# Peptides against a protein of PDB entry 4IGA: the designs that were tried, part 54

Target 1, 116 residues: chain A of PDB entry 4IGA
Amino acid sequence: KRVLIVDDAAFMRMMLKDIITKAGYEVAGEATNGREAVEKYKELKPDIVTMDITMPEMNGIDAIKEIMKIDPNAKIIVCSAMGQQAMVIEAIKAGAKDFIVKPFQPSRVVEALNKV

## One batch from the design tools (peptide; made by RFdiffusion4, then SolubleMPNN)

Design b1_p18_4_s1 (from b1_p18_4, 8 letters changed)
Fold by OpenDDE base, seed 1:
Structure b1_p18_4_s1 (fold): chain B 116 residues (1-116), chain A 18 residues (1-18)
Amino acid sequence: as target 1 above (116 residues)
Amino acid sequence: SKLEYALKIYEENLEELK
């Protein structure tokens, strides 16, 4: 399966890429913001999306909503900062299938990938 | 519900991270 990684932080994208690849998944591509995420989803048609919903200057919830309009069957795993319960709730309401809380262990990411 | 489950797991995850 191919994964689109969405995060404004280059380091986070790198870390996720490593975890995803080592778990036997392919990285379809990367997006650095919500708008790019939507564009990349259309372009790459990934099987799974990891979406940072706590991006400092952009609400990842909107990206989820737009992707769900494109593909109601999209498999989106949100990445949330500790203490962002409200954002997790909104992400699930927007259509996210699962979530991981930062800081996360690689095994948690793999578990989420395997279950969506 | 799915939402209630998500909340529960989220809270459990937070406790594990502390």
Scores: peptide ipSAE 0.145, ipTM 0.705, DockQ to the pose 0.455
Fold by OpenDDE base, seed 3:
Structure b1_p18_4_s1 (fold): chain B 116 residues (1-116), chain A 18 residues (1-18)
Amino acid sequence: as target 1 above (116 residues)
Amino acid sequence: SKLEYALKIYEENLEELK
């Protein structure tokens, strides 16, 4: 399966890339904000998306909503430092399949990838 | 995690109540 990695932090994208590839998945591409995420989703048609929330241009919640308009069956895993109950609920309502709180263990990401 | 799963279920339940 191919994964689109969305995060405004280069270090986080690198970390996720390492985890994803080590787990046997392919990286379809990367995006640095929500607007790029939507564009890349249409372009690359990935199987899974890892989505940050707090990003410039367009936040992750709005990106989830836009991607769900494009593909109601999109498999989106949120990865965010903002793990408050309200944020988790908002992400799930928007269409996310899972929510991983930063900082995270690699095994947590792998579990989420295998589940969706 | 159990908490994450619980929150997901909680959200789904809220949607059903609406």
Scores: peptide ipSAE 0.075, ipTM 0.655, DockQ to the pose 0.067
Fold by OpenDDE base, seed 4:
Structure b1_p18_4_s1 (fold): chain B 116 residues (1-116), chain A 18 residues (1-18)
Amino acid sequence: as target 1 above (116 residues)
Amino acid sequence: SKLEYALKIYEENLEELK
């Protein structure tokens, strides 16, 4: 399966890429904000999306909503930092299937990928 | 509900990080 990685932090995208690849998944591409995420989803048609919440231009919640309009069967895993419980809840309401708390364990990422 | 689901996953994830 192919994964689109969305996060404004380059180091986070790199970390996720390593975990995803080692777990046997393919990285379809990367996005650095919500607008890019929506554009890349249309372009790449990934099987799974890892979605950061706090990003410039467009946040992850809005990106989830837009992607769900494009593909109501989209498989989106949210990434969230401590103190963002309310935003995680809103992401689930928006259509996300699961989420990972930052900092995360690599095994948790793999678990989320396997379950969606 | 979606709210209950999110809260449950959140709590479980936090426990895994301890």
Scores: peptide ipSAE 0.080, ipTM 0.656, DockQ to the pose 0.592
Fold by OpenDDE base, seed 2:
Structure b1_p18_4_s1 (fold): chain B 116 residues (1-116), chain A 18 residues (1-18)
Amino acid sequence: as target 1 above (116 residues)
Amino acid sequence: SKLEYALKIYEENLEELK
């Protein structure tokens, strides 16, 4: 399966890329904000999206909503900072399938990838 | 509900980070 990694932090994208590839998944591409995420989703048609919430230009919640308009069956895993309960809830309401709290363990990412 | 699901999973995630 191919994964689109969305996060404004280069280090985080790198970390996720390493985890995802070591788990046997392919990285379809990367996005650094919500607008780019929507664009890349249209372009790459990934199987799974890892979605940061707090990003410039367009946040992850809005990106989820837009992606769900494109593909109601999109498999989106939210990555959010610790203590952001309200945002996680809103992401689920927007259509996210699962979420991972930052900082996370690689096994949690793999679990989420395998589950969606 | 979606809210109950999110809260449950959130709590589980927090436990894993402890």
Scores: peptide ipSAE 0.148, ipTM 0.710, DockQ to the pose 0.739

Design b1_p18_4_s2 (from b1_p18_4, 10 letters changed)
Fold by OpenDDE base, seed 5:
Structure b1_p18_4_s2 (fold): chain B 116 residues (1-116), chain A 18 residues (1-18)
Amino acid sequence: as target 1 above (116 residues)
Amino acid sequence: DKLEYALKIYEENQKELE
């Protein structure tokens, strides 16, 4: 399966790429904000998306909503430091399949990838 | 429903952070 990685932090994208590839998945591409995420999803049609929340241009919640308009069957895993209860509820309501809070263990990401 | 599922995820995440 192919994964689109969305995060404004280069280090975080690198970390996720390492975890994703080690787990046997392919990286379809990367995006640095919500607007790029929507554009890349339309272009690449990945099987899975890892989505940050706090990003410039367009935040992760809005990006989830826009991707769900493109593909109602999209598989989106949120990965964010914004792990408060209200944010988790908002992300799942928007269409996300899972929510991983930062800092995270690699095994949590792998579990999410395998489950969606 | 989505609310119950989200609350479950939140609770599990909090346990992992501890």
Scores: peptide ipSAE 0.762, ipTM 0.955, DockQ to the pose 0.982
Fold by OpenDDE base, seed 1:
Structure b1_p18_4_s2 (fold): chain B 116 residues (1-116), chain A 18 residues (1-18)
Amino acid sequence: as target 1 above (116 residues)
Amino acid sequence: DKLEYALKIYEENQKELE
C-alpha cells in the first residue's frame, strides 16, 4: 500500500517516511500543507494518508474534508500534537479513521496503518 | 457511533502519553 505523508515539518515527514517504509509500506509522496495534500491526493491516488493538523495555507481538518469530498473512501490517519478531545472528535467527524498524538511510538503508527 | 469511537481513541492516546 502507498502512503501520502502530510506535515509542514520536514523532520516529521522524514520520521514518518522511515516508519512507513520499515513497516513494508511505500511512500507515495509528501505534502507540506493542506492545499498540497489535496493536490497530491488527486495526483498520486494514495491508499493511505497521514495528516498533520496545524499547517500553513490549509489546516489538516479542512484538508480531510476536501479529500473526503473527492474520495469518500479515503483512509486518513491524523498525526498531530493537538491531541485535545475536541480536536480528536473534530478529526473523526471530518472523516479521519484514526488520530495519533505526538509524540508517538513507531508501533502506534504501524498499528494504525495496518488497521485503517 | 463516531463520537464514541473518537472518545475511545482519545482515551487510548492519553494512556500512551502517560
Scores: peptide ipSAE 0.753, ipTM 0.953, DockQ to the pose 0.981
Fold by OpenDDE base, seed 3:
Structure b1_p18_4_s2 (fold): chain B 116 residues (1-116), chain A 18 residues (1-18)
Amino acid sequence: as target 1 above (116 residues)
Amino acid sequence: DKLEYALKIYEENQKELE
């Protein structure tokens, strides 16, 4: 399966790329903000998306909503430092399948990838 | 029930952070 990695932090994208690749998944591409995420989803049609929340141009919640308009069956896993209860509820309500809070263990990401 | 599911995820995340 192919994964689109969305995060404004280069180090986080690198970390996720390592985890995803070692778990046997392929990296379809990367995006640095919500607008790029929507564009890349249309272009690459990935099987799974890892989505940050706090990003410039367009935040992760809005990106989730836009991607769900494109593909109602999209598989989106949120990875964010904004792990408060209200944010988790908003992300799931918007269409995300899981929500991982930063900092996270690699095993948590792998489990999420395998379950969506 | 998305609310119940979200709350479950939140609780699981909190345990992992501890």
Scores: peptide ipSAE 0.749, ipTM 0.952, DockQ to the pose 0.978
Fold by OpenDDE base, seed 4:
Structure b1_p18_4_s2 (fold): chain B 116 residues (1-116), chain A 18 residues (1-18)
Amino acid sequence: as target 1 above (116 residues)
Amino acid sequence: DKLEYALKIYEENQKELE
């Protein structure tokens, strides 16, 4: 399966890329904000998306909503430091399949990838 | 129910952060 990694932090994208590839998944591409995420989703048609929340241009919640308009069957895993209850609720309500809080263990990401 | 599911995820995440 191919994964689109969305995060404004280069180090986080790199970390996720390492985890994803070691788990046997392919990285379809990367996006640094929600607007890029939407465009990359259209272009790459990935199987899974890892989505940050706090990003410039367009935040992760709005990106989730836009991607869900494009593909109601999109498989989106949120990965964010914004682990407040309200944020988790909003992300799931928007269409995310899971929500991983930073900092995380690699196993948590792998489990999420395998479940969606 | 999305709310119930979200709350479950939140609770599980909190446990992992401990």
Scores: peptide ipSAE 0.743, ipTM 0.952, DockQ to the pose 0.927

Design b1_p18_4_s4 (from b1_p18_4, 9 letters changed)
Fold by OpenDDE base, seed 4:
Structure b1_p18_4_s4 (fold): chain B 116 residues (1-116), chain A 18 residues (1-18)
Amino acid sequence: as target 1 above (116 residues)
Amino acid sequence: DKEKKALELYEKNLEELK
């Protein structure tokens, strides 16, 4: 399966890329903000999206909503330091399938990839 | 129920951070 990685932090994208590829998944592409994420989703039609929340231009919640308009069957895993209860609720209500809080163990990401 | 699911995930994440 192909994964689109969305995070404004280059080091986080690199970390996720390493985890994703070692787990046997392909990286479809990367996005650095929510607007770019929506554009890349349209272009690449990935199987799975890892989505940060706090990003410039467009935040992850809004990106989830826009992607769900494009593809109601989108498989989105949130990966964010903003693990507050209210944020988790908002992400899941927006359409995310999972929510991983930073810092995370690689096994947590792999589990999410395998289950969505 | 999405809110129920979210609360379960929130609790799961808290446990994993311990």
Scores: peptide ipSAE 0.560, ipTM 0.917, DockQ to the pose 0.972
Fold by OpenDDE base, seed 2:
Structure b1_p18_4_s4 (fold): chain B 116 residues (1-116), chain A 18 residues (1-18)
Amino acid sequence: as target 1 above (116 residues)
Amino acid sequence: DKEKKALELYEKNLEELK
């Protein structure tokens, strides 16, 4: 399966790329903000998306909503430091399948990838 | 129920952060 990695932090994208590839998944591409994420989703049609929340241009919640309009069956895993209850609720209501709080263990990401 | 699921995930995350 191919994964689109969305995060404004280069180091986080690198970290996720390492975890994803070691788990046997392919990285379809990367996006640095929500607007770019939506465009990349349309272009690459990835199987899974890892989505940050706090990003410039467009935040992750709005990106999830836009992607869900494009593909109601999109498999989106949120990876964010914003793990407040309200944020988790908003992400899931928007259409995310899982919500991983930063900092996270690689096994948590792999588990999410395998489950969605 | 999405809110129920979200709450479960929230609690799961809290456990993992311990």
Scores: peptide ipSAE 0.593, ipTM 0.925, DockQ to the pose 0.979
Fold by OpenDDE base, seed 3:
Structure b1_p18_4_s4 (fold): chain B 116 residues (1-116), chain A 18 residues (1-18)
Amino acid sequence: as target 1 above (116 residues)
Amino acid sequence: DKEKKALELYEKNLEELK
């Protein structure tokens, strides 16, 4: 399966890339904000998306909503430092399948990838 | 049901952060 990695932090994208590839998944591409995420989803048609929340241009919640309009069956895993209860609820209601809080263990990401 | 799932995930994440 191919994964689109969305995060404004280069080091986080690198970390996720390492975890994803070691777990046997392919990286379809990367996006640095919500607008790019939507564009890359259309272009690459990935199987799974890892989605940050706090990003410039367009935040992760809005990106989730836009991607769900494109593909109601999209498999989106949120990965964010914003782990407040209200944020988790908002992300799941928007269509995300999972929510991982930063900092995270690699095993948590792998579990999420395998379940979606 | 989505709210229930979200609450479960929230608690799971809290446990992992400890």
Scores: peptide ipSAE 0.599, ipTM 0.927, DockQ to the pose 0.979
Fold by OpenDDE base, seed 1:
Structure b1_p18_4_s4 (fold): chain B 116 residues (1-116), chain A 18 residues (1-18)
Amino acid sequence: as target 1 above (116 residues)
Amino acid sequence: DKEKKALELYEKNLEELK
């Protein structure tokens, strides 16, 4: 399966790429903000998306909503430092399948990838 | 349903952060 990695932090994208690749998944591409995420989703048609929340241009919640409009069957895993209850609710209501709070263990990401 | 799921995930995350 192919994964689109969305995070404004280059280091985080790199870390996720390592985890995803080592878990046997392919990295479809990367996006640095929500607007790019939507564009890349259309372009790459990934199987899974890892989505940050706090990003410039367009935040992750809005990106989730837009991607869900494009593909109601999108498999989106949120990875965010903003793990407040309200944020988790917002993300899941928007269509995310999972929500991983930063900092996270690689195994948590792998579990999410395998289950969505 | 989604809210229930979200709450479960929230609680799970809290435990894993400890």
Scores: peptide ipSAE 0.594, ipTM 0.925, DockQ to the pose 0.983

Design b1_p18_5_s1 (from b1_p18_5, 9 letters changed)
Fold by OpenDDE base, seed 1:
Structure b1_p18_5_s1 (fold): chain B 116 residues (1-116), chain A 18 residues (1-18)
Amino acid sequence: as target 1 above (116 residues)
Amino acid sequence: MKAIEERYEEVQKIIESL
């Protein structure tokens, strides 16, 4: 399965890329903001998306909503430092399948990838 | 900062409640 990694932080994208590839998944591509995420989803048609929330241009919640309009069956895993209950609820209601709070253990990401 | 295990359980509890 192919994963689109969405995060404005280059370090975080690198970390997720390492975890994803070591787990036997392919990285379809990267996006650095929510608008780019939507564009890359259309272009790459990934099987799974890891989605940050706090990003410039377009935040992750809005990106989830737009991707879900494109593909109601999209498999989106949120990965964010904003682990407040309200944010988790908002992300899940928007269409996310899971929510991983930063900082995280690599195994948590792998479990989420395997579950969706 | 909450322990990773605590954050995991809290998030899963929220997700499962929806």
Scores: peptide ipSAE 0.346, ipTM 0.834, DockQ to the pose 0.518
Fold by OpenDDE base, seed 3:
Structure b1_p18_5_s1 (fold): chain B 116 residues (1-116), chain A 18 residues (1-18)
Amino acid sequence: as target 1 above (116 residues)
Amino acid sequence: MKAIEERYEEVQKIIESL
């Protein structure tokens, strides 16, 4: 399966790319904000998306909503430092399948990838 | 900062409750 990685932090994208590829998945591409994420989703048609929340241009919640309009079957895993209960609820209600709180263990990401 | 395992359990509990 192919994964679109969305995070404004280059270091985090690199970390996720390493985890994803070592787990046997392909990286479809990267996005640095929610607007770019929506554009890349349309372009690349990835199987899975890892989605940050706090990003410039468009936040992750809005990006989830827009992607779900494009593809109601989208498989989105949130990966965010903002692990507040309200944020988790908001992300899941928007359409996310899982929510990973930063900092995380690689196994947590792999588990999420395998479940969606 | 909460332990990674604790955060995992809390999040999963929230998700499962929805």
Scores: peptide ipSAE 0.362, ipTM 0.845, DockQ to the pose 0.573
Fold by OpenDDE base, seed 4:
Structure b1_p18_5_s1 (fold): chain B 116 residues (1-116), chain A 18 residues (1-18)
Amino acid sequence: as target 1 above (116 residues)
Amino acid sequence: MKAIEERYEEVQKIIESL
């Protein structure tokens, strides 16, 4: 399966890329904000998206909503430091399949990838 | 900062409650 990695932090994208590839998944591409995420989703048609929340231009919640309009079956895993109840609820209601709080263990990401 | 496991459990409880 192919994964689109969305995070404004280059180091986080690198970390996720390592985890994803070592777990046997392919990286479809990367996006640095929610607007790019929507564009890349249309272009790449990834199987899974890892989505940060706090990003410039467009936040992850809005990106989830837009992607779900494009593909109601999108498999989106949120990866965010913003693990507050309200944010988790908002992400899940927007269509996210899982929510991973930063910092995380690699195994948590792998489990999420395998379950969506 | 809470341990990773604690954060995981809290998030899962939220998800399961929805």
Scores: peptide ipSAE 0.029, ipTM 0.604, DockQ to the pose 0.577
Fold by OpenDDE base, seed 2:
Structure b1_p18_5_s1 (fold): chain B 116 residues (1-116), chain A 18 residues (1-18)
Amino acid sequence: as target 1 above (116 residues)
Amino acid sequence: MKAIEERYEEVQKIIESL
């Protein structure tokens, strides 16, 4: 399966790329904001998306909503430092399948990838 | 700050409630 990694932080994208590849998944590509995420989703047709929330241009919640319009069966895993209940609820209602709070253990990401 | 496991459990409970 191919994963699109969405995060404005280069270090976080690198970390996720390492986890994803070691888990046997392929990285389809990267995006640095929500607008780019939507564009890359259309272009790359990934199987899974890891989605940050706090990003310039377009935040992760809006990106989830736009991706779900394109593909209602999209498999989106949120990965964010903002683990407040309200944010989790908002992300899931937008269409996310899971929510990983930063900082996280690599195994949590792998579990999420395997379950969606 | 909550432990990683506590954050996991909390998130899962929220998801299950929706």
Scores: peptide ipSAE 0.248, ipTM 0.775, DockQ to the pose 0.517

Design b1_p18_5_s2 (from b1_p18_5, 10 letters changed)
Fold by OpenDDE base, seed 4:
Structure b1_p18_5_s2 (fold): chain B 116 residues (1-116), chain A 18 residues (1-18)
Amino acid sequence: as target 1 above (116 residues)
Amino acid sequence: SSMIDERYEEVQKIIESL
């Protein structure tokens, strides 16, 4: 399966790329904000998306909503430091399949990838 | 974003219930 990694932090994208590739998945590409995430989803047609929430241009919640309009079957895993109850619920309501709170264990990311 | 959420454990319980 191919994964689109969305996070405004270069270090976080690098970390996720390492985890994803070591787990046997392919990285389809990367995005640095929600607007770019939507564009890259159309371009790359990934199987899975890892989605940050707090980003410039467009936040992760809005990006989830837009991607779900494009593909109602999109498999989106939120990976964010914003662990507020309301934020988690909003992400799920928007269409996210799972939510990973930062900081995370690599095994938690792999578990999410395998289950979506 | 690389912040640490102080409500980590509480959020994990929500995730597990979904």
Scores: peptide ipSAE 0.021, ipTM 0.526, DockQ to the pose 0.233
Fold by OpenDDE base, seed 2:
Structure b1_p18_5_s2 (fold): chain B 116 residues (1-116), chain A 18 residues (1-18)
Amino acid sequence: as target 1 above (116 residues)
Amino acid sequence: SSMIDERYEEVQKIIESL
C-alpha cells in the first residue's frame, strides 16, 4: 500500500518515511501543508494518509474534510503533537480513522497502518 | 505541529476506546 505523508516538519516526514518503508509500505509522496495534501491526494491517489494538524496554509482538520469530499473512503491517520481529547474528537468527526499523538512509538504507527 | 500533549497516556486510552 502507498502512503501520503503530510507534515510541515521535514524531520517528522523523514521519520515517518523511515517507519512506513521499514514496515513494508511505499511512500506515495509528501505534503507540507493541508492545501498541498489535498492536491497530492488527487494526484497520487494514495491508499493511506498520515496527517499532521498544525500546518500553514491549511490545517490538517480542513485537509481531512477536503479529502473526504474527494474520497469518502479515504484512510487518514492523524499524527499530531496536539493530542487533546477535543482535537481527537474533531479529527474523527472530520473522517480520520485513527489518531496518533506525538511523540509516538514506531510500532504505534505500524499498527495504525495495518489497522485502517 | 510541535505542541506535545502532557496527557499522552490518557489520550491514548481515549483513542483506543473510540
Scores: peptide ipSAE 0.027, ipTM 0.553, DockQ to the pose 0.272
Fold by OpenDDE base, seed 3:
Structure b1_p18_5_s2 (fold): chain B 116 residues (1-116), chain A 18 residues (1-18)
Amino acid sequence: as target 1 above (116 residues)
Amino acid sequence: SSMIDERYEEVQKIIESL
């Protein structure tokens, strides 16, 4: 399966790439904001998306909503430091399949990838 | 056991409650 990694932090994208590849998944590509995420989703047609929330241009919640319009069957895993109840609820309502709070263990990401 | 584990469980409880 191919994963699109979305995060404005280069370090985080690098870390997720390492986890994803070591888990046996392929990285389809990367995006640095929500607008780019939507564009890359259209272009790459990934199987799974890891999605940050707080990003410039377009936040992760709006990106989830836009991707769901493109593909109602999109498999989006949120990965964010903003683990507040309201944010989790908002992400799930937008269409996310899971929510991972930063900082996280690699096993948590792998578990999410395997379940979606 | 750990703060990470606690956050995981907290989030899972929220998701499961929806």
Scores: peptide ipSAE 0.035, ipTM 0.630, DockQ to the pose 0.748
Fold by OpenDDE base, seed 1:
Structure b1_p18_5_s2 (fold): chain B 116 residues (1-116), chain A 18 residues (1-18)
Amino acid sequence: as target 1 above (116 residues)
Amino acid sequence: SSMIDERYEEVQKIIESL
């Protein structure tokens, strides 16, 4: 399966890329904000998306909503430091399949990838 | 975002319940 990694932090994208590849998944591409995420989703048609929330241009919640309009069956895993109850619920209601709070263990990411 | 969530356990409970 191919994964699109969305995070404004280069180091976080690098970390996720390492985890994803070691788990046997392919990295379809990367996006640095929500607008780019939507564009890359259309372009790359990934099987899975890892989505940050707090990003410039467009936040992750809005990106989830836009991606779900494009593909209601999109498999989006949120990976975010913003673990407020309302934010988690909002992300899930927007269409996210899982929410991983930063900091996370690599095994948690792998588990989420395998489950969606 | 690279922040750390201090409410990790509480959030995980919500996730598991959804």
Scores: peptide ipSAE 0.023, ipTM 0.534, DockQ to the pose 0.335

Design b1_p18_5_s3 (from b1_p18_5, 11 letters changed)
Fold by OpenDDE base, seed 5:
Structure b1_p18_5_s3 (fold): chain B 116 residues (1-116), chain A 18 residues (1-18)
Amino acid sequence: as target 1 above (116 residues)
Amino acid sequence: MKKIEEEYKKVQEIIKSL
């Protein structure tokens, strides 16, 4: 399966890319904000999206809503920092299928990828 | 590690209640 990685931090994208590829998934592409995430989803039609919550231009929750308009069956895993429980819940209500918490635990990332 | 696992559990419990 092909994964679109969305995070404004280059280091976080790099870390996720390493975990995802080692788990046998393909990286479809990367996005650095919510608007770019929506554009890349249209372009790449990935099987899975990892979506950071807090981003410039468009936040992750709004990006989830827009992607769900494009593809109601989109498989989105939201990425959050500790203490962002309310935002994770809002992301799930918007259509995200699962969540992972930073700093990333490789086993939790892989578990989420396999679950959706 | 412990705090992260607690965060997962808290969010999972809330999601389960939705």
Scores: peptide ipSAE 0.558, ipTM 0.899, DockQ to the pose 0.553
Fold by OpenDDE base, seed 2:
Structure b1_p18_5_s3 (fold): chain B 116 residues (1-116), chain A 18 residues (1-18)
Amino acid sequence: as target 1 above (116 residues)
Amino acid sequence: MKKIEEEYKKVQEIIKSL
């Protein structure tokens, strides 16, 4: 399966890329904000999206909503920091299938990838 | 690690209540 990684932080994208590839998944591409995420989703048609919640321009929740309009069957895993429970819940309500918490635990990332 | 596990459990419990 191919994964689109969405996070404004290059380091976070790098970390996810490492975990994802070691788990046997392919990285379809990367996006650095919500608008780019929507564009890349249309372009790449990934199987899975990892979506950072706290992006500076279009936040992850809005990006989820837009992707779900394009593809109601999109498989989105939202990425949150500690204490962002309300935002994770909002992302799930918007259509995200699962969530992972930063700092990333490889086993939790892989579990989420396998679950969706 | 314990704090992260607690975060997962808390969010999962809320999700189940949706």
Scores: peptide ipSAE 0.590, ipTM 0.907, DockQ to the pose 0.548
Fold by OpenDDE base, seed 1:
Structure b1_p18_5_s3 (fold): chain B 116 residues (1-116), chain A 18 residues (1-18)
Amino acid sequence: as target 1 above (116 residues)
Amino acid sequence: MKKIEEEYKKVQEIIKSL
């Protein structure tokens, strides 16, 4: 399966890429903001999206909503920081299938990938 | 690690209640 990684932080994208690749998944591509995420989803048609919802000055929830309009069957895993419970719940209501928490635990990332 | 596990548990419980 191919994964689109969405995060404004290059370091976080790198970390996820390493985990995802070592788990036997392919990285379809990367996006650095919500608008790019929607564009890349259309372009790459990934099987799974990891979506940062703590992106500064950008709402990852909006990107989820737009992707769900494009593909109601999209498999989106949201990435949150500690204490962002309300945003995770909002992301789930918007159509996200699962969530993972930063700092990433590789086993949790893999579990989420395997579940969706 | 314990704090992260607690966060997962809390969010999972809320999701199950939706």
Scores: peptide ipSAE 0.599, ipTM 0.910, DockQ to the pose 0.554
Fold by OpenDDE base, seed 3:
Structure b1_p18_5_s3 (fold): chain B 116 residues (1-116), chain A 18 residues (1-18)
Amino acid sequence: as target 1 above (116 residues)
Amino acid sequence: MKKIEEEYKKVQEIIKSL
């Protein structure tokens, strides 16, 4: 399966890329903000999206909603920081299938990838 | 890490209640 990685932080994208590839998944591409995520989803048609919802100046929920309009069967895993339960719940209500928490635990990332 | 596992549990419990 091919994964689109969305995060504004290059370091976080790098860490996810390492975990994803070691788990036997392919990285379809990367996006650095919500608008780019929607554009890349259309372009790459990934099987899974990891979506940062902790971006300070952009709403990851809006990106989820737009992707769901494009593909109602999209498989989105949201990435949150500690203490952001409300944002995770909002993401799930918007159509996200699962969540992972930063700092990433490789086993939890792989579990989420395998379940969606 | 205990703190992060607690976070997962909290969110999972909320999701189950939806």
Scores: peptide ipSAE 0.579, ipTM 0.904, DockQ to the pose 0.558

